# Peptides against a protein of PDB entry 5T59, part 50

Target 1, 112 residues: chain A of PDB entry 5T59
Amino acid sequence: TTPTMQSTSLLTEHLGYPPISLVDDIINAVNEIMYKCTNAMEKYLMQRNIIGKKDFSDEIKIGTAKLESLLENSVDKNFDKLELYVLRNILSIPSDLLEENRFRLLHHEKLV
Target 2, 90 residues: chain B of PDB entry 5T59
Amino acid sequence: EHIRFQRLVQVCNKALEESIRKLQSWEKIHECFPNYGQTREGIENLTVCQQQVIKLWSNLSRVEFDAIFHERSIEEKLNQLDDLINKARS

## One batch from the design tools (peptide; aimed at target 1 N78 L87)

Design b2_p25_5_s3 (made by RFdiffusion4, then SolubleMPNN; from b2_p25_5, 14 letters changed)
Fold by OpenDDE base, seed 3:
Structure b2_p25_5_s3 (fold): chain B 112 residues (1-112), chain C 90 residues (1-90), chain A 25 residues (1-25)
Amino acid sequence: as target 1 above (112 residues)
Amino acid sequence: as target 2 above (90 residues)
Amino acid sequence: MEASKKTLERFKKSEEKIKEIEEKE
C-alpha cells in the first residue's frame, strides 16, 4: 500500500513518532557503521603500509576510498529499497481500514 | 498472527547482507590494492582486514539496530498494529 | 501534519531513487 496523509497520521499517533523517523534512525545507523568500518580498514592498513622497502600509503588511501565508495553505493541502494518496503508493507494501514472506524479504534484504545 | 516485526527484521538483515556483499568478494578487495596485494604480506593484511571489517559490520549493525528497535518500541507497536488490524477485520 | 508530510515527501523521493536505479540496471 502507498502511504497517505491519513495513514501516516494514524501511524504517527499510534507509534508516537512519524514512520519516517524509524527509517531515519536505521539509515543514520548504517551510515555511521559504514564510516566506522572503512575508517577501521584504512587505519589497519596504514599501520602496515610498508612492505619490504616499498611504501604503499598512497595506494592504501586510494584503495580504501574506492571500497568506501563501493560500500556507500550499495548501502544507498539497498536501504532505499528498505525504506520503500517499510513504508509500503510494514508501517502501513490497509486501505479498507482507512475509515472513520479505524480512527475510532485507535482513539478508543488510547483512551482505555 | 504477528507478522510485521518479523518482516522488519528480515528486510533489515537482507539490506545489511546485500550491502556488505561486495566487501565479501576477495576479487573486489584485491582490485582496490593491485600492487599491495601482489605481496605476501599484503595479501595477509588484506585478508585479516577483510575479515575484521565484515565482523565489525555484523556486530555493530546488530547492536545498533536492536537499540533502535528497543528505543522505538517497534516490536510492541507493530504487534499492536497487527492486533488492531485483525480485530478490525473480525 | 508536518510529520506526516515529511514521511510522504521522503517516500516520493525514495520512489524516484529506486526508479533511477532500476533504469540503470
Scores: peptide ipSAE 0.544, ipTM 0.940, DockQ to the pose 0.920
OpenDDE base, seeds 1, 2, 4, 5: peptide ipSAE 0.543, 0.539, 0.543, 0.539; ipTM 0.940, 0.939, 0.940, 0.939

Design b2_p25_5_s4 (made by RFdiffusion4, then SolubleMPNN; from b2_p25_5, 16 letters changed)
Fold by OpenDDE base, seed 4:
Structure b2_p25_5_s4 (fold): chain B 112 residues (1-112), chain C 90 residues (1-90), chain A 25 residues (1-25)
Amino acid sequence: as target 1 above (112 residues)
Amino acid sequence: as target 2 above (90 residues)
Amino acid sequence: DELSKKTLERFEKSLKKIEEEEKKE
């Protein structure tokens, strides 16, 4: 089930930021890390591109790009799943708390 | 009981682990460098690279995710959410 | 072997630098 507007609003109030912002931070971070990893690999191998008087620079560039693509696909898949899980199961409000009486409780706790 | 933050950490770790799985395959690495990997030095370089990239992945993700969790105060907020839910159901 | 060890050492130095820079941010 997709989070309701009400749930999002309540969670935003509770967190001080929209729930999606946390997920965005996580996804942005992993993307940055991903490219740092592939860049490091490419640089390392490019420093060792000549073996037996043969230059493997082109193969290294292509190979690293392939690895990056593999990693990108996996990251996209797994962190899309993560996003759904977090928003639906972690940053979620049970239906019973969406009732008016429970809503008051959340607001009351904020004021304390 | 506080469960949401633990679940967050778990799902993050799982996503990270699953994401790096292909790079943990030597066969996949070698396939990307078919000629380079036919040389002794190439194999050595790729082996080190594979191992160190995986370590880098793990280390950077730990540092960055912890920073995010801290900046967002997510453990505290999720614990509070758990408490609110538990209180409402009591 | 020694060659692998040296290669690893060089990579580790590079990675350490990257990690340190990342931690400072």
Scores: peptide ipSAE 0.226, ipTM 0.910, DockQ to the pose 0.014
OpenDDE base, seeds 1, 2, 3, 5: peptide ipSAE 0.204, 0.223, 0.219, 0.214; ipTM 0.895, 0.897, 0.897, 0.897

Design b2_p25_6 (made by RFdiffusion4)
Pose (drawn by RFdiffusion4):
Structure b2_p25_6 (pose): chain A 112 residues (1-112), chain B 90 residues (1-90), chain P 25 residues (1-25)
Amino acid sequence: as target 1 above (112 residues)
Amino acid sequence: as target 2 above (90 residues)
Amino acid sequence: SFEEHVEELIEETEKEVEERIEKSE
């Protein structure tokens, strides 16, 4: 289903937070991990940048950064689909409920 | 009957697996370090990275998401939502 | 050494997550 304002309004009430807030926590979380991994990988190699007698510091900075940017694209790509797949299929509303009052059951839930 | 939350787990894992796939390929890894990877020690060091970075990637994301799913009780909110739409359709 | 470092990072993150879950309860 395509998201609507009633679903956003109703789901915000059922959840206690807008449906997008959960998506923010995920995207924001994985990005932090992405950089945490690349930074960890660069330092592992920088203290191993000299093999034999040659110094590969330059190649490592370029390689670690060249990898980081490829995840920035792939992650932004795959998690936007998640931002979409979730708001359409998981935090989703059918027609059975907004055509004939979903308000009854949510109000009914919070009380009885 | 409780089907929506398991989906949330499936979609999260699905996004992560696709997010890291290019790093599971030794080729693209060596492309970023062509000269460094032509040394024995370089090959050994790069192997230690991709295998550990992937494990770090999987573990950090597994722990946080399980935590985020807890702080927002999403498993329950969705289980309440799944079994609630059924009561409505009935 | 890198494997030990990775394990430390995982442990730190687990502790932080546990503290956040305790606060949220």

Design b2_p25_6_s1 (made by RFdiffusion4, then SolubleMPNN; from b2_p25_6, 12 letters changed)
Fold by OpenDDE base, seed 2:
Structure b2_p25_6_s1 (fold): chain B 112 residues (1-112), chain C 90 residues (1-90), chain A 25 residues (1-25)
Amino acid sequence: as target 1 above (112 residues)
Amino acid sequence: as target 2 above (90 residues)
Amino acid sequence: DFEKEVEKIIEEREKEQKERLKEAE
């Protein structure tokens, strides 16, 4: 189920980049999005931190941090699973294509 | 015939959906702001904030992932991979 | 778990598409 070195090499040649690079792009993007979301949340609430002459700034900061941690954990878990699925089931080459004749087909298609 | 790119989109959407699920829980949001959420105005602010975050999450992910897919030409490459596999099996 | 769930979703989508193709014919 784990991608072989041969599969990785063939896919790298086909894609023009290693398969893991796509996953890395996705993970980097979602992490950036995550922090943008939490930052936006904190800013929004901090602009509304005083209610009835009471300052909730400390609670807002703590609460936002908790939500950020929760989101971080969820992102890590789900996108680790995504990585495995993508590399095993999407960016994968069936065993029959790893044979000598099929290997040549990939090269042939690239050259033509 | 072409299945891999569809799978990629689906798994990405699933990961995004599952990642944001806990933030979609009002109870979870409220737990993080116990005193703030006891005020009427606080509840209103948290409600709007929750909605905005979820919307921002969805919009940003759509834009960024589409950009990645385009930059990596992944739809074309995956379609070609499907074609190669089908050809090899014919 | 997650992978299996995604696979189920994919299978369901494929079934739906197949049915749509039959209707289009």
Scores: peptide ipSAE 0.064, ipTM 0.864, DockQ to the pose 0.023
OpenDDE base, seeds 1, 3, 4, 5: peptide ipSAE 0.060, 0.058, 0.059, 0.063; ipTM 0.865, 0.865, 0.875, 0.876

Design b2_p25_6_s2 (made by RFdiffusion4, then SolubleMPNN; from b2_p25_6, 14 letters changed)
Fold by OpenDDE base, seed 1:
Structure b2_p25_6_s2 (fold): chain B 112 residues (1-112), chain C 90 residues (1-90), chain A 25 residues (1-25)
Amino acid sequence: as target 1 above (112 residues)
Amino acid sequence: as target 2 above (90 residues)
Amino acid sequence: DFEEEVEKIIKEREEEMKKRLKEAE
């Protein structure tokens, strides 16, 4: 299930930042990496666009775009799953700790 | 005892591996460059690209994710979270 | 070649991250 507001608040206090911020960093990083990879490939191939007196520039551009799209779709799919998993199973607080008595415990631990 | 950070690393690696899987297929690469890949030189160029892109993907992700984990102190924080949960259940 | 370009990119990123790490300490 979706994390509760209470769990988000507690985790934010614990982490010093909202849990989603970690996921955002990860997703932003992978997207940047993806772009770097496809851009490097395109540049490399465009420097080698003529073979046997035939110019493959158009095919290279289209092909690179297709690869980028393919990679983008895969990244989106897999890192959406990652986001859900992280927020639900890693950066999560069990229900017993969300009770009022346990809420105090978390605050107490911070103060000590 | 401490399991959350391990899970984070695992899920990150899984996402990265699954994301790059299709690029590891020569057939998929060739499909994007059907005529270019019919030439010897084209095949060589695509082979180099495929290999180096995968390498770049792996190395950059390692560097960037490690930096994120450090900046967010996530290992320490997740270990502390595990400890809190375990303490509460004991 | 492509390998050289990739290595340059990686090195640049590693140096940047190293710098950031040092600043965070």
Scores: peptide ipSAE 0.145, ipTM 0.900, DockQ to the pose 0.851
OpenDDE base, seeds 2, 3, 4, 5: peptide ipSAE 0.020, 0.061, 0.131, 0.134; ipTM 0.861, 0.873, 0.897, 0.897

Design b2_p25_6_s3 (made by RFdiffusion4, then SolubleMPNN; from b2_p25_6, 14 letters changed)
Fold by OpenDDE base, seed 1:
Structure b2_p25_6_s3 (fold): chain B 112 residues (1-112), chain C 90 residues (1-90), chain A 25 residues (1-25)
Amino acid sequence: as target 1 above (112 residues)
Amino acid sequence: as target 2 above (90 residues)
Amino acid sequence: DFEEEVNKIIEERKEEMKKRLEEAE
């Protein structure tokens, strides 16, 4: 099921933050991790850029960039799927709880 | 009874695994460094990079995702959500 | 080596996360 405005509001109240905020944190984190990985790789290889008589600095930079791009594309794809799944299937409220009488339950629990 | 948080962890792990899968291919790594990877030392260096990047990827994601989950109290909140849903259906 | 650098990064991030968690509590 697709998240509704009502569901989002209820979940926001329950969570203390919009559901999308959690996903944003996750995505931001993985992007940062990705950067750290590629940066570390580049630095490591750049410290070992000369083999024999040849300087491979340019190839290393290009190659690392290519790998980063590859990883970035994969991250984007898979975490977009994650976002959809989380918002639709994890941070979701079933239709039976979207009725007014069920909303009272959520509010009641919060007040207790 | 409580399923949502477990699913969250599972899908996060799946996304992480699928994201790094292409870097687990030596062929793809080598393709990015065609000349460098033709040298013995280059191959060795790339091998180390491949292994350690995967390690870094896995470990950092674990640390940071756990931190996020904690900061957002998501396990508790999802458990509560499960409980509310179950209660409503009872 | 690379592993050492990786471990350094990981530890730094762990400490950062620890600090953030403590501040959030």
Scores: peptide ipSAE 0.183, ipTM 0.904, DockQ to the pose 0.917
OpenDDE base, seeds 2, 3, 4, 5: peptide ipSAE 0.129, 0.170, 0.174, 0.166; ipTM 0.878, 0.901, 0.902, 0.901; seed 2 fails the geometry check

Design b2_p25_6_s4 (made by RFdiffusion4, then SolubleMPNN; from b2_p25_6, 14 letters changed)
Fold by OpenDDE base, seed 5:
Structure b2_p25_6_s4 (fold): chain B 112 residues (1-112), chain C 90 residues (1-90), chain A 25 residues (1-25)
Amino acid sequence: as target 1 above (112 residues)
Amino acid sequence: as target 2 above (90 residues)
Amino acid sequence: DFEEEVEKIIKEEEEKMKKRLEEAE
């Protein structure tokens, strides 16, 4: 089920930040890592672009771009799933704790 | 008793593994460099790239994700959440 | 070579993390 506004508020109070912020950090990090990887590969190959008398620079650029796109699509797909899973199953509050009496537990623990 | 942080680590690892899966295929790599990969030197260079990219991917993700988890105190917070839930149900 | 370059990148990132951890304390 979709996280409720109540659960989001309670978790934000508990965490000190909105649950989505954690996911954003993770996604931003993996995107940065992805481009570092592809950039390193391209640079390495471009330093080795000439084999014999043939220049493969164009093929290297196109090929690296294709790999980057492939990786980007995979990252997008898998980390979208991750986002949903984290927000629904990890950073979630069971419905029984969304009762008024149970809200006191979270507030009480924070204050004590 | 504490399960949420473990699940977080697991799902992160799964996402990372699935994301890099196609780069682990030599065939996929070679398809992107059809002529370059027909040369001996090209094959050697691509082999190095494949191996080192996977290594870089793994190590950078480990470092960055650990940093994020620490900065967000997520293990502690998730453990506390587990405790709160268990306490409420007892 | 590429391996050496990768190791350099990894070390740089580890150092950055170290600084971040120190600042968080």
Scores: peptide ipSAE 0.180, ipTM 0.902, DockQ to the pose 0.908
OpenDDE base, seeds 1, 2, 3, 4: peptide ipSAE 0.178, 0.168, 0.165, 0.179; ipTM 0.903, 0.902, 0.900, 0.902

Design b2_p25_7 (made by RFdiffusion4)
Pose (drawn by RFdiffusion4):
Structure b2_p25_7 (pose): chain A 112 residues (1-112), chain B 90 residues (1-90), chain P 25 residues (1-25)
Amino acid sequence: as target 1 above (112 residues)
Amino acid sequence: as target 2 above (90 residues)
Amino acid sequence: EEEEEEEIKEEAEEIRELIEEATEE
């Protein structure tokens, strides 16, 4: 289903937070991990940048950064589909409920 | 009957697996370090990275998301939502 | 592929704007 304002309004009430807030926590979380991994990888190699008698510091900075940017694209790509797949299929509303009052059951839930 | 939350787990894992796939390929890894990878020790060091980075990637994301799913009680809110739409359709 | 990526980004922005409008109300 395509998201609607009633679903955003109703789901915000059922969840206690807007549906997008969960998606923010996920995207923001994975990004932090992405950089935490690349930074950890660069330091592992920088203290191993000299093999034999040659110094590969330059190649490592370029390699670690060249990898980081490829995840920035792939992650932004695969988690936007998540941002979409979730708001359409998981935090989703059918027509059975907004055509004939979903408000009854949510109000009914909070009380009885 | 509780089907929506398991989906949330499936879609998260699905996004993560696709997010890291290019790093599971030794080729693309060596492309970023062509000269460094032509040394024995370089090959050994790069192997230690991709295998550890992947493990770190899997673990950090697994722990946080399980935490996020807890702080927002999403498993329950969705289980309440799944079994609630059924009561409505009935 | 590039066009599909742009379309996905535009749809994601539209959904965020819709959610922002609904939150403001």

Design b2_p25_7_s1 (made by RFdiffusion4, then SolubleMPNN; from b2_p25_7, 10 letters changed)
Fold by OpenDDE base, seed 4:
Structure b2_p25_7_s1 (fold): chain B 112 residues (1-112), chain C 90 residues (1-90), chain A 25 residues (1-25)
Amino acid sequence: as target 1 above (112 residues)
Amino acid sequence: as target 2 above (90 residues)
Amino acid sequence: EEEEEKKLKEEVKKIRELIRKALEL
């Protein structure tokens, strides 16, 4: 189900934060991890850039950049899917709970 | 009974696994370093590098995601949500 | 696949916009 004003409000109240904040945390984390990984790769290889009197620094920089791009594309795609799934299927309230009686139940439980 | 948090973990793991899949391809790695990878020492370095980055990816993601889930109390909150839904449907 | 990715990004954009509007109300 697609988030609505009502579901967003109820979930925000329940969670103590907007549902999107969790997704943002996840995405920010994976992005940070991604760049840490690619940076580590570059540094590792740059420390080993000379083989047989040949300097491969330029190739290493280009190659790691290509890998970073490859990883970025994959991360973007897969975590876009994740975001949609989480917001639609995990951090969601079924329609039956958005009915008046069920809404009261949810609200009542919070007040207790 | 409680399904939402489990699903969250599953989809997170799936996204992480799918994201790193191409880096698990030696062909993709070697393609990025065509001349470097033609040397014995280069191949060795790339092999170690590939293994290290995959491990780093796995370890960092586990630690960071667990931290997020803890900070957000998401397991508890999702379990509560499941309980509310189940109660409403019972 | 590229088209699917574009569509996916658009869907994400739309849902975020909906949420943003909801949070402002």
Scores: peptide ipSAE 0.641, ipTM 0.952, DockQ to the pose 0.854
OpenDDE base, seeds 1, 2, 3, 5: peptide ipSAE 0.639, 0.638, 0.640, 0.640; ipTM 0.951, 0.952, 0.952, 0.952

Design b2_p25_7_s2 (made by RFdiffusion4, then SolubleMPNN; from b2_p25_7, 12 letters changed)
Fold by OpenDDE base, seed 4:
Structure b2_p25_7_s2 (fold): chain B 112 residues (1-112), chain C 90 residues (1-90), chain A 25 residues (1-25)
Amino acid sequence: as target 1 above (112 residues)
Amino acid sequence: as target 2 above (90 residues)
Amino acid sequence: DEEEEKKLKEEVEKLRKLVEEALKK
């Protein structure tokens, strides 16, 4: 289900933070991890850039950049899907429960 | 009966696994280093590099995502959400 | 495939906008 003002408000109250904040944390984390990985790869290979007196530094830089781009594209795609799924199916309230009864339950839980 | 947190973990893992899939392809790795990968030593280096990157990806993602989930208390919150929904429907 | 990815991004953006608007109120 698509998030609404009501569901977002209720979930924010329940979570103590907006649902999107969790998604943002996840996306930010994976992006950071991604660049750490690509950086590590480049550094590792650049420390091994000379083979048989031939310097492969340029090829390594280009190659790692290509891999970074490949990974970026994949991350973007897959975590876009994740974002949609999480907001629609995990951090969501069924439409049939977006009534006064559901609202009361959330408030009751908060007050207990 | 609690399903939301499990699904969250599942979709996170799926996204991570699908994201790194291209780097798991030796062909994709090798094509980025066509001349470097023509040398024995280059192949060895690329092999180790590939393995290390995949491990780093897996380890960092596990640590960071677990930290996020903990900081956000998301398991508890999602379990509570499941309970609330189930209670409302019962 | 690229078109699908574009559509996906657009869908995400639309959803984020809706969420942001909801949070402003």
Scores: peptide ipSAE 0.557, ipTM 0.946, DockQ to the pose 0.798
OpenDDE base, seeds 1, 2, 3, 5: peptide ipSAE 0.557, 0.549, 0.555, 0.553; ipTM 0.946, 0.945, 0.946, 0.945

Design b2_p25_7_s3 (made by RFdiffusion4, then SolubleMPNN; from b2_p25_7, 12 letters changed)
Fold by OpenDDE base, seed 1:
Structure b2_p25_7_s3 (fold): chain B 112 residues (1-112), chain C 90 residues (1-90), chain A 25 residues (1-25)
Amino acid sequence: as target 1 above (112 residues)
Amino acid sequence: as target 2 above (90 residues)
Amino acid sequence: DEEEEKRLKKEVEEYRKLVEEALKK
């Protein structure tokens, strides 16, 4: 099901925060982790940039940048899918609960 | 009975696993360092680096995602949502 | 698939706009 203003409002009331906030936390976290990983990789290799008296610093910088881009693209793709799935299928309210009579039920449950 | 939180964990794990899959490919790693990877020492360094970054990815994601789920009380909230839905349908 | 990725990004953006508008009211 596609999220609506009504479902978003109801879920926000239930959660205490907008559903998108959870997704934002997840995406922000994975992005931070991603760059920490790529940075760690670059630092590790740059500490080992000389082999057989040959300096591979330039290749390491280019290579790690390529890996970062590759990871970034993969993260973007997979977590875009995640966002849509979460908002449509997990943080969602079935149509039968969006009816007027069921809407009252949700409010009643909150008040009790 | 309670299914939404389980689904959330599953899709998060799937997204994390699919995202790191490219770095799990030795061929892709080697392609980024074609000359460096032609040396014995370079191969060793890349191997260790690959293993470490994958472990770092896994560990950090576990810790951070668990923290998010706790801070947002999402398991409890999703269980409650499941209960509400089931109650409404009964 | 690049086309799929672009479609997904667009869908996400459209949803976010919807949410933002809803939250403003």
Scores: peptide ipSAE 0.392, ipTM 0.931, DockQ to the pose 0.784
OpenDDE base, seeds 2, 3, 4, 5: peptide ipSAE 0.380, 0.392, 0.288, 0.386; ipTM 0.929, 0.931, 0.913, 0.930

Design b2_p25_7_s4 (made by RFdiffusion4, then SolubleMPNN; from b2_p25_7, 10 letters changed)
Fold by OpenDDE base, seed 1:
Structure b2_p25_7_s4 (fold): chain B 112 residues (1-112), chain C 90 residues (1-90), chain A 25 residues (1-25)
Amino acid sequence: as target 1 above (112 residues)
Amino acid sequence: as target 2 above (90 residues)
Amino acid sequence: EEEEERRRREEVEEIRELVKKAMEL
């Protein structure tokens, strides 16, 4: 079910915040975690950049950047799916509850 | 009776698992470090690095997502939503 | 796959715009 003005308003009232705020928190968190992971990886390998007499610093920098890009793409894809699913199927109000009579009930439940 | 929060957790876990899947592939890791990975020590370092990153990903995501869910009281709110819907349909 | 991703991004943006408008009311 695609969100509507009515459903969003009702959910905001129920949650105390807009539904999108939860999604934003999740996405912001995973992005932060993502870069922490890639940064940790780069630092770990850069501390081990010399094998024998060869310096692999340049390769490590390029390689970690590639992995970061791969992870970014995957995160974007999967959490776009998540956002759509959450807003359409979890943080949603069935159409029958959006009818006039049911709408009144929602308000009644909130006020009483 | 309560299903929405369970679904939220499930889809979050799925998104996290699918997102990290490429890093779980040794082939993908090795492809990024073709010469470094030709050395014994390099392979060892990459192996440890891969394991550590995956663990870090898992641990951080669990902690942060749980914190978000708590701060937003989302389990309670979703349970209430389920109850409201079920009541309306009964 | 790329086309699907594009469509998904558009859908996300549409939903976000809707929510933003709702917040203004």
Scores: peptide ipSAE 0.464, ipTM 0.940, DockQ to the pose 0.933
OpenDDE base, seeds 2, 3, 4, 5: peptide ipSAE 0.095, 0.092, 0.315, 0.437; ipTM 0.861, 0.859, 0.914, 0.937

Design b2_p25_8 (made by RFdiffusion4)
Pose (drawn by RFdiffusion4):
Structure b2_p25_8 (pose): chain A 112 residues (1-112), chain B 90 residues (1-90), chain P 25 residues (1-25)
Amino acid sequence: as target 1 above (112 residues)
Amino acid sequence: as target 2 above (90 residues)
Amino acid sequence: SFHVELGSPIDPEIEEEFENMPESL
């Protein structure tokens, strides 16, 4: 289903937070991990940048950064589909409920 | 009957697996370090990276998301939502 | 009860739906 304002309004009430806030926590979380991994990988190699008698410091900075940017694209790509797949199929509303009052059951849930 | 939350787990894992796939390929890894990878020790060091980075990627994301799913009680809110739409359709 | 774990089985229908999703709004 396509998201609507009633679903955003109702789901915000049922969840206690807008549906997008969960998506923010996820995208924001994986990005932090992405950089944490690349930074950890660069330092592992920089203290191993000299093999034999040659110094590969330059190649490592370029390689670690050349990898980081490829994840920035792939992650931004795959988690936007998540941002979409979730708001359309998981935090989702059918027509059975907004055509004939979903408000009854949510109000009914909070009380009885 | 509780089907929506398992989906949330499936879509999160799906997004992560596709997010890291280009790093599971030794080829693309060596492309970023062509001269460094032509040394024995370089090959050994790069192997230690991609296998540990992937493990770190999997673990950090597994722990946080399980935590996020806890702080927002999403497994319950969705189980309440799944079994609630059924009561409505009935 | 369900935990995030890489390598765990994924429903093919969901897999295909996810891959067919657009990249943006």

Design b2_p25_8_s1 (made by RFdiffusion4, then SolubleMPNN; from b2_p25_8, 12 letters changed)
Fold by OpenDDE base, seed 2:
Structure b2_p25_8_s1 (fold): chain B 112 residues (1-112), chain C 90 residues (1-90), chain A 25 residues (1-25)
Amino acid sequence: as target 1 above (112 residues)
Amino acid sequence: as target 2 above (90 residues)
Amino acid sequence: SYKLELGQPIDPEIEKEYNSLPDKE
């Protein structure tokens, strides 16, 4: 389920930042790591592109691009799941505490 | 008692593991380099490359995610959130 | 506390919930 505005406000006050900001940091980091990995792989193989009398540069470029695409698809899929899980099960406030009286209590406890 | 940070670490591990799973397959790696991988030197290079990429993925993820967790003080904040929720239910 | 490390055991309930989440295009 999608978080309510009240839940987001309470969590933002508690965290000092919106819950989505943590997810954004994680996703940005893994994307950067992903391209560092694929770039390192391409550079490593391109330094070893000639075997015997054959130049495999074109095959290496195409192959690395294919692996990058596979990794991109997997990262997108799994970190979309991560985002949903984090927002639903970690950075969330139980529904019973979002009722009027319990909501005020949680807010009051945080500010005291 | 404190469960949310535990969940965060485990789900991050799961997402990272599942993301790199296909690159852990030698068959998938070899499929992308069909002619290069038919040479002895090519196989050796691909083997080293695969191992290094997986290690790089693991090491960079650990360093970068730990940095994020520290910068966002997420362990402390999630523990406090657990405590607040438990207190409200008491 | 738990530490980020690929390949370590995961709680069955966490894994079950993670696997149950829909794929997004």
Scores: peptide ipSAE 0.666, ipTM 0.950, DockQ to the pose 0.721
OpenDDE base, seeds 1, 3, 4, 5: peptide ipSAE 0.664, 0.653, 0.664, 0.665; ipTM 0.950, 0.949, 0.950, 0.950

